# Designs tried in a protein design run: peptides against a protein of PDB entry 7UQJ. Part 251

Target 1, 160 residues: chain A of PDB entry 7UQJ
Amino acid sequence: PELYQNFNITPPRGVLFHGPPGTGKTLMARALAASCSSDERKITFFMRKGADILSKWVGEAERQLRLLFEEAKKHQPSIIFFDEIDGLAPVRSSKQEQIHASIVSTLLALMDGMDNRGQVIVIGATNRPDAVDPALRRPGRFDREFYFPLPDVKARFKIL

## One batch from the design tools (peptide; made by RFdiffusion4, then SolubleMPNN)

Design b2_p24_3_s4 (from b2_p24_3, 15 letters changed)
Fold by OpenDDE base, seed 5:
Structure b2_p24_3_s4 (fold): chain B 160 residues (1-160), chain C 160 residues (1-160), chain D 160 residues (1-160), chain A 24 residues (1-24)
Amino acid sequence: as target 1 above (160 residues)
Amino acid sequence: as target 1 above (160 residues)
Amino acid sequence: as target 1 above (160 residues)
Amino acid sequence: EKEEEERKKLEEERAEKLEKALEE
């Protein structure tokens, strides 16, 4: 929010953090959530794990997503962080199409329904960006993608 | 590695990174692996996810752990990072005791069998430190525990 | 760097990492440096401690800053990490105003003089964001601020 | 509010070990 306001950049509705496991996606999302709060402006950080939404909320995943976005909107400015979003919104494959299609469609609708003026940022973290439904990676959704590489051995050497 | 050398601290055999999902445990482990590699000393970073070891290597988890520690020792200095270690070594509950007991026992034996002079550090990351078998959290194993909090909501507004 | 290029986002000239001492600011900066390096694109990471620039380079701090930015530009894509930037660019207080004013003014000019298209990111880390000159925290400078919070004291003790 | 402040303090209490763990 303020970052993008300070830059006069329309905040992306969604940011995809991708990279190998343990590249700092989740830390960065959290650090972003921490760094976007000023003394005057508390950002509410909502975190959900993709696998948890599917496994714990079987048949209610869509409702839980709606409630999450409503709660984020109610507590705006807010960050919604989906950890392992490839688990929440996997690429639509033929056999699991029906269950995943409604969840993905709900997430798409929720991201599309976010007013760009809304103080809600969605961050998705994945180890497999190609396993995230391409519909989520379109403009107005996760249209910005942060690569979190393995700390390259060469970049390591300069950090040490 | 250099961290602990610079501080004249004997590196723990194991470090438990714990905290809510998305606190940077995995980033830290990677950044540690990055920061411990100097121009003169490349650290080999091994990453395994606890759930993957159980799900992909059913009946071979113990062997895969042994191979991982052997490979880490062969490529020392090394970091072994277990992401979601609570999935690999959950607290011994009565019904799952037999399958998890052997894996936990193997991991315990591997950590106990690490020479403290060995250039192998084990990092376990979990969202649920209390879901990790207490035997792993004893001295000479994951005897050091890093809590990874959510970043403060106030600091968040300046990044957004 | 690559993060922002992958997003087609104009990289901020500066990112302020703030939080209590030892909060992962340096870790994150290092991990970012490492994570912005791909196999095809090495990022040059420059690290300077604010206190070191003032104490080691008395009367040459401005020159050292210029050289650092020139070197970063020469070795672009680059990250300049100022650890303890509150030591480098403290809030202008009456007694130290003259010495610090020129250093702060130099850093401001260097950050303002960075072409936003330049592949140089400046990361400042501080334990005291309110001790950083507000002029550095303006748009086009450290206009993004990441809070790095203190890990639980118990988990600190295990690292130590 | 208190849980948010404790969450904030707790949030403040994990990133510092991140930094020390890269400085070490």
Scores: peptide ipSAE 0.000, ipTM 0.342, DockQ to the pose 0.099; fails the geometry check

Design b2_p24_4_s1 (from b2_p24_4, 10 letters changed)
Fold by OpenDDE base, seed 4:
Formats: sequence, C-alpha cells, structure tokens
Structure b2_p24_4_s1 (fold): chain B 160 residues (1-160), chain C 160 residues (1-160), chain D 160 residues (1-160), chain A 24 residues (1-24)
Amino acid sequence: as target 1 above (160 residues)
Amino acid sequence: as target 1 above (160 residues)
Amino acid sequence: as target 1 above (160 residues)
Amino acid sequence: MELPEIPEEPLYYPPLEYAEVKAP
C-alpha cells in the first residue's frame, strides 16, 4: 500500500500476484488487507476463487461479480481478492468458452468501471500468469504484477 | 522435523492443515520448512497438489507417490507437502472412485510405511477436512490437525 | 504500496510483521518488494536478520545499520527488511544489554531520520512483537503492525 | 504427458542478503 505512495506511483486498480503454488499469494493479499486496516480505518476484504465463480455461480456469475463490486464499493475502503484467477480462463470447450468469455468480459467491464479515486483494490492471484486473459493484464486492470518466486536455489541466487 | 527434535517431541508422521481458503496453509508449510532449516541442517521441501496427482499422474500416480516418498527419505530431513489433499478424495463417480481409491490407498500405505525414526514429515492442506478420507486422519498418518481460521473479521478488529 | 495510496493513507516508515514462526512474514516482505517493482521501476530490497546484526556485526553493528540505510536511500525506491527484529532486543545479560541498547538506539535514530518523502520502507518481522522494543513500535517507526496468525493456538497445542 | 519431474533441488530457504526484485 504505502510503498507506492512513497514511490509516487499511481495506485493500480488491480494487482496480479503470480508465482508457483504455495508462494503465499493468498496470504499476501490477506496481509495487505490487514496492513491497510487500522482501528480508525477498517478495510473490508472480499475473497472469491476463480473456480467458485465458474462452478457455484453458473448462470449468475456475472450478477455475482457485479454484486461483489457493488458491495466492495459500499464498504470502502475495500479489497477484492480473486484467488486462482486463471480459473476464469476459457477452457477449450465451446460451451464453457462462451460462459468464461462472458464472465471475463464482465470482470473487465467492472474493473474499467472503477473510478481511479475509488478505495477499492482488486488483487488477482494465479499460478499461471500466462493463463490469465491478456485483457485483464492491461493498464487500468491488473496492471501491476507481483512475482512470488518459489525460492528456487537458482532463483534465490538471481534474487540474491 | 527439527522443531520437534528441538522440543524432544516425536514428530507426527502427518499434519493436516485445514481451514478456509487463503488462511495461509501452504505458506505455513513452507515457512515451517524454512524455520526448521538451519545452516547446519537444511530441510528438503517437496510439494504436490492433490489435483495434480490426479490429472498429471493418471496411470502413474501411485508410482509417483512412491518416488516422492523415496526422494523425501533420501533427502532427509524433509517435508512432503500435499496442497489441496481433499483433491485425492474419491468423487462419487465410479470410474474416478476406483482411481482415487487406489491413489489414496497408496498414500495410506506410504504413510504407514514411514518409520517413526525417519526425518520425513507429511503436511496435508485442505479447505475441507471432512472431504479428506477418514483413513488419512487416523493415528500414524495425518494424526495432527491445525485449523487455520480465517482471521475472524472480529479478531482482525482486535488485531487492528 | 498502492493500497495505501488508494486509501489515502500516509505511508508508514516502518511496518512490523509479527506472528509465530513460519507464518510467512519473510515471504510477505519479499512479495511486497516484488509487487512494487515494475519493468520501469525496480525496487531495491535489502535484507538483514536481527541475529546477524548482533553476531556478524559485533563492534560495527551501528555502522552497518547506518550504511544499510544510506545504501537504501541511494538505491531508492527501496525496502529494508529486518527479519527476526526481536533478535535486536536485549537479552538479560548486562554486557549484551548494552550492545543491544546501542544497536536499537541507532535503529531508532535511523528510522526517525528518514524523511517521510523518502522512497525507503522498513519492514520488521518478528515472532515476538512484545519482545520488540516499544520505542520501535511508535508512530514514525514501525507504526503499522501486521499480525500473521498461526492457525489456532489450540491446534498448536495438539501438535505439541 | 510430461510427468512433472520431482524437483531435484530441495527448496532451501537460504538467507538472502540483497535481492534486487526484478519484475519478471
């Protein structure tokens, strides 16, 4: 949160946490939410899984996404965390592709519809950043990306 | 491993981390591995997902589980982390049930075959502890359970 | 980083990550660093351990802390991460107490000497927030605290 | 189907001294 203020960086509307499984992406999102909340300023944390959006919200996924963004806006300041956001990527089955495309299009529209002045941050987490629709990774959406490396000994040597 | 050695506590063979999504189960397992590793005693951390065991190891899942336990034993002290271990639970479809049952039976046998003298700890993580085969939750297997509560919005309010 | 900007929150100079061992405090700090770095704006991440400051820097710890803050300022935007910052807390031995007190006093002075406009964030991680000198936890220093809960204390008692 | 190779290299958590976090 404050890192970007200190750096005079415009806060992204969306942050993509990507990296191998178990690199702490979900915990990071929760800890960011915890950090930004003070006794005076509680941050409302909303969490959804990409797979749950597809499976639990079949036929209402678009509506539930809209409601999620409305509730997040109503309870500002807020964080919307999408865990496993790559689960919204179309699987090559034609009927599922259309459903996925509709959900992704709705998410794109909701992210684009967020005023830059809104106290709503969207965090997406994925193990497969390349499986996330490139449209979600554009400026004004998930335009900031955080790599959560597994500390591979070699990647540690490169992070070292 | 070393945490239990340092406390002169017999390490459990298996620990089940359970709790809602994004409570940090996977991160905890990694951080336990990191905390137990000293300059003198590096812990080898192995990670698998329950879903990956089913999808990527179709026809060889049992063999790959055996190899995983052998490699973990070879690289002692070690942690085997199964993320989403509820993904190994048989879903009520008959053909998938047999495949799941064989994989679960292999995992049970591998956990039972671990000598208590081995410096191998198995950590399972699940969002649905009740979806984990009760046989895996018996003494000598995942006989220790850790609940990862969502930071209760109220407990967040008190930590805030 | 941007979370605080979106919320119009003044960036803290210091953030204390506290919680039991293996809750991902170190991982969180690294991921925050990764998140703030873009292709256009790399963040320099500096890491030190509290125990290393005491053991490796005996007689020069104060100087090394000063150099660390100078290098962090030179390589802005930057993060200074102190892992195990409770390791700087005086242990009840009189001679070590004086050394610890000097190091802590130097860290206090360095944190106080950071201009609020500087693109340097200090993150401290501890397993024992109550072992951190209360002076470090005052406004303008580690004035934001993040609790990294371990899963249930009762579940810990069952792993014992 | 390429079997995910057991990562030969243990996930060691060595202390990192300096990390220049490069965005991938």
Scores: peptide ipSAE 0.000, ipTM 0.279, DockQ to the pose 0.041; fails the geometry check
Fold by OpenDDE base, seed 2:
Structure b2_p24_4_s1 (fold): chain B 160 residues (1-160), chain C 160 residues (1-160), chain D 160 residues (1-160), chain A 24 residues (1-24)
Amino acid sequence: as target 1 above (160 residues)
Amino acid sequence: as target 1 above (160 residues)
Amino acid sequence: as target 1 above (160 residues)
Amino acid sequence: MELPEIPEEPLYYPPLEYAEVKAP
């Protein structure tokens, strides 16, 4: 949150970190959270794994998302980090449509319901940006995307 | 690579990266792999997620582990990085013992079967070191453990 | 550290972590330091900011560097991490030549004076590798460079 | 853009209460 406030840039409501596994998406989210907290302004960091929200909270995932956003709003400035968000909000495919559709719809509503004045930043991390429901990638949601390239196989060569 | 050669420590066959999620375990493993490869000496980096080996390869997980170690041995020097290794080799708890026991047993045998002169390094990353089967944490396996603390203020002082 | 001993690569006296700000250079250095310390072998991690050495120690920066290297040598195995090393050792530009030249010269001498058997590793982090004096980037000094890519330069500008 | 210093203080993880680690 403070990273964005210090830059006088309207904080994105949602940031999508995408790139191959192990490119430091989770680390970057933590480093961003850490770098946003001053002695005067502690940032609360909430981390959830997309697949865990679906698997652990069968039938309560929507409620858990609501509680997460409420807690994040209560503990502003805050970061909600969804690791493996493609597991939480996969592209709407016909066979698993209903359960995923409700969770995605809830996440969409929660992101849309964040006032622009909220100091809640949502970071989604995925290894498959194309597996994230395009509805989440629209303005006012995950409207900023960060590609975490693999450190180029060629950059690997310059280190020796 | 070189950071550690100066320490004249016998290279572990297996290194356990443990610490809270997003402390950079995967990034560190990649950076380590990257920093080990020269123009003259390319390191092959194999990455597997512990939970994926269990979920994608139901009944073939042992074979896939064997193939992974064979490919790593063929492409020496190599790093095998197991992300979320607690998902691959959880502590043997009484109820799910059989399937996990065979995979753990296979991984143990593969690690024990590595010649000390092998240029295959196995890195396990976990957020829960106590959830990794203690048999994997024995000498000749994951016999070196690296704690990735959250950048706590106090860890800043213990590194001093 | 141990990951790298297996690759039989002569340990760099100095490693330059370069890449845009926020790429986890400092975190990587800390994680490396933490990952090098076992229960049996604690690594002492010295962290200094390049700009702070210049600003806080006007006229004593050379002495502070010497003391830092002496302490690091005394507490081997040790890591010296220079964050923002481009602030400590900028490319010799004509106007600020004298003060920077002495600090750079001192750092060069300290790095050159490290025996290859020393368990002192120097990590420099910079956002501007081209702003680091090329003399530091020579063999036996910061002779290994790690590029921490930004998640796409364009994505950073979209957060801007 | 100065990267803000990694705050010395740990990110307050709200207690992982809602991470029901189902105790085995």
Scores: peptide ipSAE 0.000, ipTM 0.269, DockQ to the pose 0.043; fails the geometry check
Fold by OpenDDE base, seed 3:
Structure b2_p24_4_s1 (fold): chain B 160 residues (1-160), chain C 160 residues (1-160), chain D 160 residues (1-160), chain A 24 residues (1-24)
Amino acid sequence: as target 1 above (160 residues)
Amino acid sequence: as target 1 above (160 residues)
Amino acid sequence: as target 1 above (160 residues)
Amino acid sequence: MELPEIPEEPLYYPPLEYAEVKAP
């Protein structure tokens, strides 16, 4: 409740940050996590890379996703940030990769199994929203999408 | 209301982002603006550079500020981001700059004249919070300050 | 000269952005690129992922790195951003990967061959500074390191 | 409406959902 209440929007279960590389998707997700944390109420920020989940946890990726969501639920309010989510949940259009299909299915189930009353937000970041499984971009999952445009050149001067 | 309600804090009229150059203040302000916008409810992000308001609008800076706040009010919910606000609102301690004093006074009046029930947030970014007129840092104005620490002090000196 | 002159620091050849995932390393690198770009003087921002250089350019990674540095030199002022540089230049401590050793050696040579009078900045981002070859972290290479701490939790709540 | 010079850095536009994390 409170984490979602903190976000002034119809509380998404999942938010897809997409835009060209280095548009600050990961920074924003972290900024979100930090902004939602007070001295009294720290938000726990969990980060996973899509490619790391596949490469480091071959055959345990589903278990690691479950553990991640459980840990995030235990440490509410929390943000789960999947950087490069297109690496974790590629579009199922390739017939061959049963393993990718299982991980995507696990992520779908974990997002669907989130109580909207929970204080867990899931953020996916991608440079390729079209490379993300459309099933993840449905209501109750990554149903909110944020385009991180290349900030116009002029505006960057200010960030430094 | 809703924009401020979206921020889970006693709604500031203004937020001062301060920290050394390159800490992502402008990026964060834009990210805020973007994050407060949904497909259904876009937040209008207005950005001005403090130095640009003084240099581009010599003699019309007050009018441009008024127009900016009026435009932001018309396009609620909105964020007005003043990057390099220390360029717009230098500390009044210098006796000579009547022109700067007028612009600061206009900004003060515009911030004071905001209905807290409005959906306009004003963000000022500065590398020098002490160079900002203390009158702007008072309750009902930039009464919330965010320090953007140098991601480790040593690190910044190379990037700039 | 001018890109480095714009930064008021001893001009680094290379800057290592390190910190936990999602601390905004990529964002900051891009913010740097854009902040150094004016309407009059655009900085060309080149981005490569460490893992992409290895995976997409198998057997041509060295050539692609050379081309990247040449292109960056041609488009001065420029920033070369290596996201996930630990994927490109893993610590040479593993005896087996001759291929990785060649790419690292090429990157070392390219960084060493940069004239500090050039307007090319190389930024490496990593979540694991200790996974980066120590040779890359030496003077004249990624000799400046920026730790991107998790921004303190409280400060971010304003930004979202 | 002069869109203020959007930093040439890819604006880390948080997804609107997440970027609404209110400033402390």
Scores: peptide ipSAE 0.000, ipTM 0.216, DockQ to the pose 0.034; fails the geometry check

Design b2_p24_4_s1 (from b2_p24_4, 10 letters changed)
Fold by OpenDDE base, seed 5:
Structure b2_p24_4_s1 (fold): chain B 160 residues (1-160), chain C 160 residues (1-160), chain D 160 residues (1-160), chain A 24 residues (1-24)
Amino acid sequence: as target 1 above (160 residues)
Amino acid sequence: as target 1 above (160 residues)
Amino acid sequence: as target 1 above (160 residues)
Amino acid sequence: MELPEIPEEPLYYPPLEYAEVKAP
């Protein structure tokens, strides 16, 4: 929030962090959450793994997703971080089970409904941005994308 | 290496990064690897997920682990980073398959054999340090531990 | 502080992080701050942008810098992080206004006075280490430097 | 150089500017 206020930028509704495994997507999301918090203005950080939402909440994943967004709204300013979001929101054109399609549809509707959510930012992290449903990558959803490289071994943190 | 040399410290043989999911353990390990590299002295960074070693290499995990340590020695100075190391080296007292016990035993022997490995540092990252075999947390192995908190508002970074 | 104590190292008075934009200097500084705190020993992290100190505090920048170091001493163990420190501490030989020279002189005096400061570490981050006054890079000041490369992989952390 | 130790309590990262890491 302070970040966006200080920059006079409309906060993205959703941000997609993508890049190879272990490039720090999850850390960056957390660092951003922390960076926007102050003693006066705590940002609540909600984290879920995409695969965990599917595996733990068979038949209730849509409900749990709704509850997550409601809790994020109650505790605003908030960040909802979906780690491995490609596990939650796979491409609809793939022969994926109707369950995935319903969860994706719920997430889409939830992200579209964020106009009424106040200061809630959604961050999705994936190793496979092309495996995420393109509908999520449209304006008003994950409309901003951030690729995380492998820190190449040539990441010359040359400590002189 | 430069990190430890510049500080006149005996490099730990193994470092355990632990803390809640997405606290930046993997990024820190990469940032450390990068921070120790220079144009003249590149540190080779080897990354493996603990669960991936088990799942991809059923029956060959011990061999792959040996090869990893050999390659790290060939490309020294090196960092071997095990993400989710609790998946690779779970507590032996758990009803875990003999396969896990053999892999843990191999990792122990490999870490103990590091006296002959030159400048190879092993970093393990886990969300569950108590789920890592205590034998790995002994002197000469993961003898240094680093705890990564959830970034919530009160930046109480506690290092263990 | 605990970092340095646990490693039996004399803490640097100042550390300069340098490298191309978006290489994670600020993130590393924060991770280091994190990495030095415990429940028993919280490290207080003070962050300032070099340019902000100049722009916000015209005519009071020296005073604000003194106050920052005093507060850091009161709240020790502490880290003072100057992001974009080249904006604060430009090379004196450049045709820069006398104002910059006074601020640099104040920072030098403050860093030299750290013998009396207890456990205060100063981290400066810059994209242009050669634009930082060499007087700051001398022993007892920013006497340790850390270069942050572009990760060769195309994910430019473009901070928007 | 010491390995940066890792915080126990929530990382209050002061404001990170949004790091947009664009994919190639």
Scores: peptide ipSAE 0.000, ipTM 0.321, DockQ to the pose 0.045; fails the geometry check

Design b2_p24_4_s2 (from b2_p24_4, 11 letters changed)
Fold by OpenDDE base, seed 1:
Structure b2_p24_4_s2 (fold): chain B 160 residues (1-160), chain C 160 residues (1-160), chain D 160 residues (1-160), chain A 24 residues (1-24)
Amino acid sequence: as target 1 above (160 residues)
Amino acid sequence: as target 1 above (160 residues)
Amino acid sequence: as target 1 above (160 residues)
Amino acid sequence: MELPEIPEERGFYPPLEYAKVEAP
């Protein structure tokens, strides 16, 4: 995020980290949140797990998302990190359509409602980018994707 | 740490983490230190930044290094982590040669003076492995190197 | 890995990484797997997500676990990493008891059946250690736990 | 992504609690 301010680049509204499990997506999001925060300019890092938003807040998940975005806006500059975002916004399959549709719609609206001027970045992490609703992967939302490859078999040999 | 004991591998005296800025080197060192410490067997983690040893301890850097290694030896099992070790042991360039040469020589001697039986591991992190004195990268010193790749170039542009 | 060999500590058969989401548990497991592997001595790293073993292999989850442990034993030295192990071995609650009980029982038996001489380490990662069956957290299984704190507010500032 | 500059800390690391879970 620091690099964007230095480069006068309009930061992406949403960034999708994807790759095999354990490729460091969550660590990278935390590391990005830490690298953008100076002693003078503290970045607030909000983290939620996708499945927890669905399971803990049955009937309030939308309100919790709204509150999360409002808190992130209040504490700018900020990063919202959704770990396992595929658990929050799964690709629409017929049998669970209604609850997922409302939460996805709310997340879409919240991402679309982020004014370009807000210092709020949303990072989603998933092991299954194709399991994330394609509507979230469009311009103005998670329009930026990062592939986390498995560390090379050779790079696996060095860390051990 | 556990895997090495199972494998009867003589652990390296020094481990060099290298890779582009922001690749997780420092976090990895902390987490390795963490993974080696049990409730029963606490590992002492010593951390220094290379540039800070030069800047804060002008004229005492060698003594501070000696004290660091003695304290690490006293509090075994222990890890010494040098963040930005290229700031402590830069490749010899002509104009600053003397001060750097003495500190590098001291660090070399301290690493060479670690008996293989000491429960002290030294971890160095750098963004520029080629900026680290090659003498530190020899067997019995930082003889194990770990490359932290950048997340893919496409993954750099979308975070930024 | 290196610290344990130096310490002549019998490495635990199982290591539980726990802490808030995005604390780097999965990256740490991969980094540990990479740090134990030399150019000469290649460590094989097996990775599974707990929920995927339940969902993809309904009725074969036990066989898949057995095959995973056999493959890990065949490719020694090896690490088995279970990401989101709470998804594989949830705390026994009454209504879903049968399928979970069998898989947990199989995992327990596989961990107990690992001879102390095997160069196979099992790493489990969870965001909810209290959601992991207590039977897995006993000696000879996941008897070592690593808490991944949120990087301190100050350590959060330097990653950004 | 700059990696966290870790403050010069001398401490019992890790902030990772390595707990041996005692058998009940």
Scores: peptide ipSAE 0.007, ipTM 0.234, DockQ to the pose 0.030; fails the geometry check
Fold by OpenDDE base, seed 5:
Structure b2_p24_4_s2 (fold): chain B 160 residues (1-160), chain C 160 residues (1-160), chain D 160 residues (1-160), chain A 24 residues (1-24)
Amino acid sequence: as target 1 above (160 residues)
Amino acid sequence: as target 1 above (160 residues)
Amino acid sequence: as target 1 above (160 residues)
Amino acid sequence: MELPEIPEERGFYPPLEYAKVEAP
């Protein structure tokens, strides 16, 4: 939030971290959250895992998403980090995943409903960006994507 | 493997990484694998996610585990990393998770069947160590546990 | 750099990783560097060890620092990782460390001289954050600090 | 031995408990 304000840059509403597992997506999100907090302006970091919302809250997932976004708004500036967002918002075209259609719709609505000036950033992490509903990857949602490559063996060679 | 050989330390068969989500468990596992790989001795890193084995391979999960351990043995020195191992091996006492009893039994047998001299290390990562079957946490299995605390909120403050 | 650009976040000039030895600070820095490298935009990762700069280059440490920052700027986006930065930039108030006063001053000047738009991130890692010169921990330098806690000491002891 | 190209590991499955991590 502040980082963007200081640059007169509108914070992206949503950022997608993608790349092979264990490339540090979650850690980077935490580090970013920590880095964006100042003594003057603490960022509240909300972390959720896509499949946890589904598995723990099968019938309440929509409500939990709403509450999460409300709480994030209440505690702004804030980051909502969805780890494994492909577990929350699988591609709606997958026949078996119609059960998640309402959850995806809720997440879409919540992301669209974020005031562009809102100090809430949503970070989604996935190992399978193509498994994330393309509707979430549109402008105004997760419109920024960061690829986390494996520690490129070649990039390591330049460290040696 | 080599790290332990150089110290005459028998490599732990299984290591449990536990701690809050996004504490870098997966990243640390990858990075350990990469650190243990020398030019002379590259470690093969096998990563699986506990519930991916369940969800993708519902009827073949046991076979997939066997194949994974065989492949890891074939490509030794190797690391098998189970991310979210609590999804693979939930506490057998939980009534709903009896479906996983055979998979847990297979994993137990595979870990017990690892030759003590085998250059196969198993790393399990979980956010819920208490949700992991206690049988997996016994000596000769995941008998070593690493807690990954949150980057101390106070330490994050010094980031600011 | 890219992470911050893609977020329209000005990269912190300096990030301090601190925590007990073997907590993965160096590993995290490498993973971050790798994660920030895309196929389209490779980050150049420069790793130096604080004490190596002093021990290998006793009379040329200042020049080596200048060259390092110039090379990092030339190869931007880049990360300069100082492992064991407390060896490079000990607290100037410590009587024995007056020999390092010029090196500390050079590092301060180099960090201050980084253009805010420069795609050079400096990561310092230390086991002793209190042994790092407080001048380096000021805004515009290592103004960001990450604590790497020990994986529970008990858990490590079992690995060893 | 080359670090095998860790194949693009297809995605993580099971649920992380929500730690509200208050950013400091």
Scores: peptide ipSAE 0.006, ipTM 0.289, DockQ to the pose 0.080; fails the geometry check
Fold by OpenDDE base, seed 3:
Structure b2_p24_4_s2 (fold): chain B 160 residues (1-160), chain C 160 residues (1-160), chain D 160 residues (1-160), chain A 24 residues (1-24)
Amino acid sequence: as target 1 above (160 residues)
Amino acid sequence: as target 1 above (160 residues)
Amino acid sequence: as target 1 above (160 residues)
Amino acid sequence: MELPEIPEERGFYPPLEYAKVEAP
């Protein structure tokens, strides 16, 4: 709170957590979500796996995304966390283009349609940032990216 | 092994980390691997996603599991971490029974075949412990289960 | 940023991450540090181990702390992360009182001397919150605490 | 056709602070 007030930084609408698997991206999103609640001010945390949205909601993925963003907007302040977002929004150039293009376009529209005044943050987590459609990585979407390094190779070697 | 020898506790062969997604199961497995390493005694950490073993190794999943356990045995002391183990070993009663039954049977055999004297710990992480085949949750396999609660609402309130 | 502007919450100067070893406190601190950076606004992350400050800087620990806080202030916005802070700031009642009292008093003064308008966050991580001097846990210092639970005590004893 | 209720994991979470760390 004070750091941000002091930083006068406009919050990103979308944050991309990227880094190798098991670097704590999902944990961080939950802990960030967890960290920001006061007794007086509860954030609603919405979590979806990208792969689950594709696999469970084949043909309804767009509707489920819309509902998710509407619910997040209804329950402001809120966080939408997409775990494995590369599963939801793969690079459009992969031959399964049409269904993915629709889901990506819906997600883009939902992110673009979030008023900067809205108390909804979208966090995407991926192990492969380059597998995420570059259109999602533009300003006003997942415009801030966080690398979750492996615990340093030295920290890993001290772990190993 | 040594931590357990020092505590006079027989190490579990298999530990099931269960809890909501993003409760730090993967991170904990890594951190446990880290914490058990001394400068003198390095633990080798093997990580596999259950879903990746099924999706990437369709038809070779059994062989990949065998190789993983052999490599872990070669590099003792070691930890094998199965992230999303419910993806690897779904409940046998699901209609895709035969292929899953083979993978589950292989994993069961590999866990049963680990000598108690081996310095190999298997950690399975799942968001849905009830989606894991009950045969894996028996003594000598994932016989110890750990609930990763959501970071307590109280732990949530104190960062914000 | 937006969530904070909307929440109108004043950020803590100091956050205490507490919980058993390997619960991801250090990883969380790094990921928080990473998560707050935009391309336009880089946070400087200063990491020190409490034990290293005592062991490597015997007799200069106070000066090193002052330099650390000065550098953090110079490179605002910044995060100072003290890993194993119980090693830096043990409870004053332990018989090695005088040297520790000086280091603790210096850290207290540095935390108290940070203007709320300063863009410096201090994160302390400990495995033993009760081993941290209670004076550090007061408002305006490490006034917000986060419990990184063990995977259930049963989980720890079963992994340990 | 009643749409299956989206399991509302309504967790009450807190507001996020963002700052970029350059590791020295």
Scores: peptide ipSAE 0.007, ipTM 0.291, DockQ to the pose 0.037; fails the geometry check

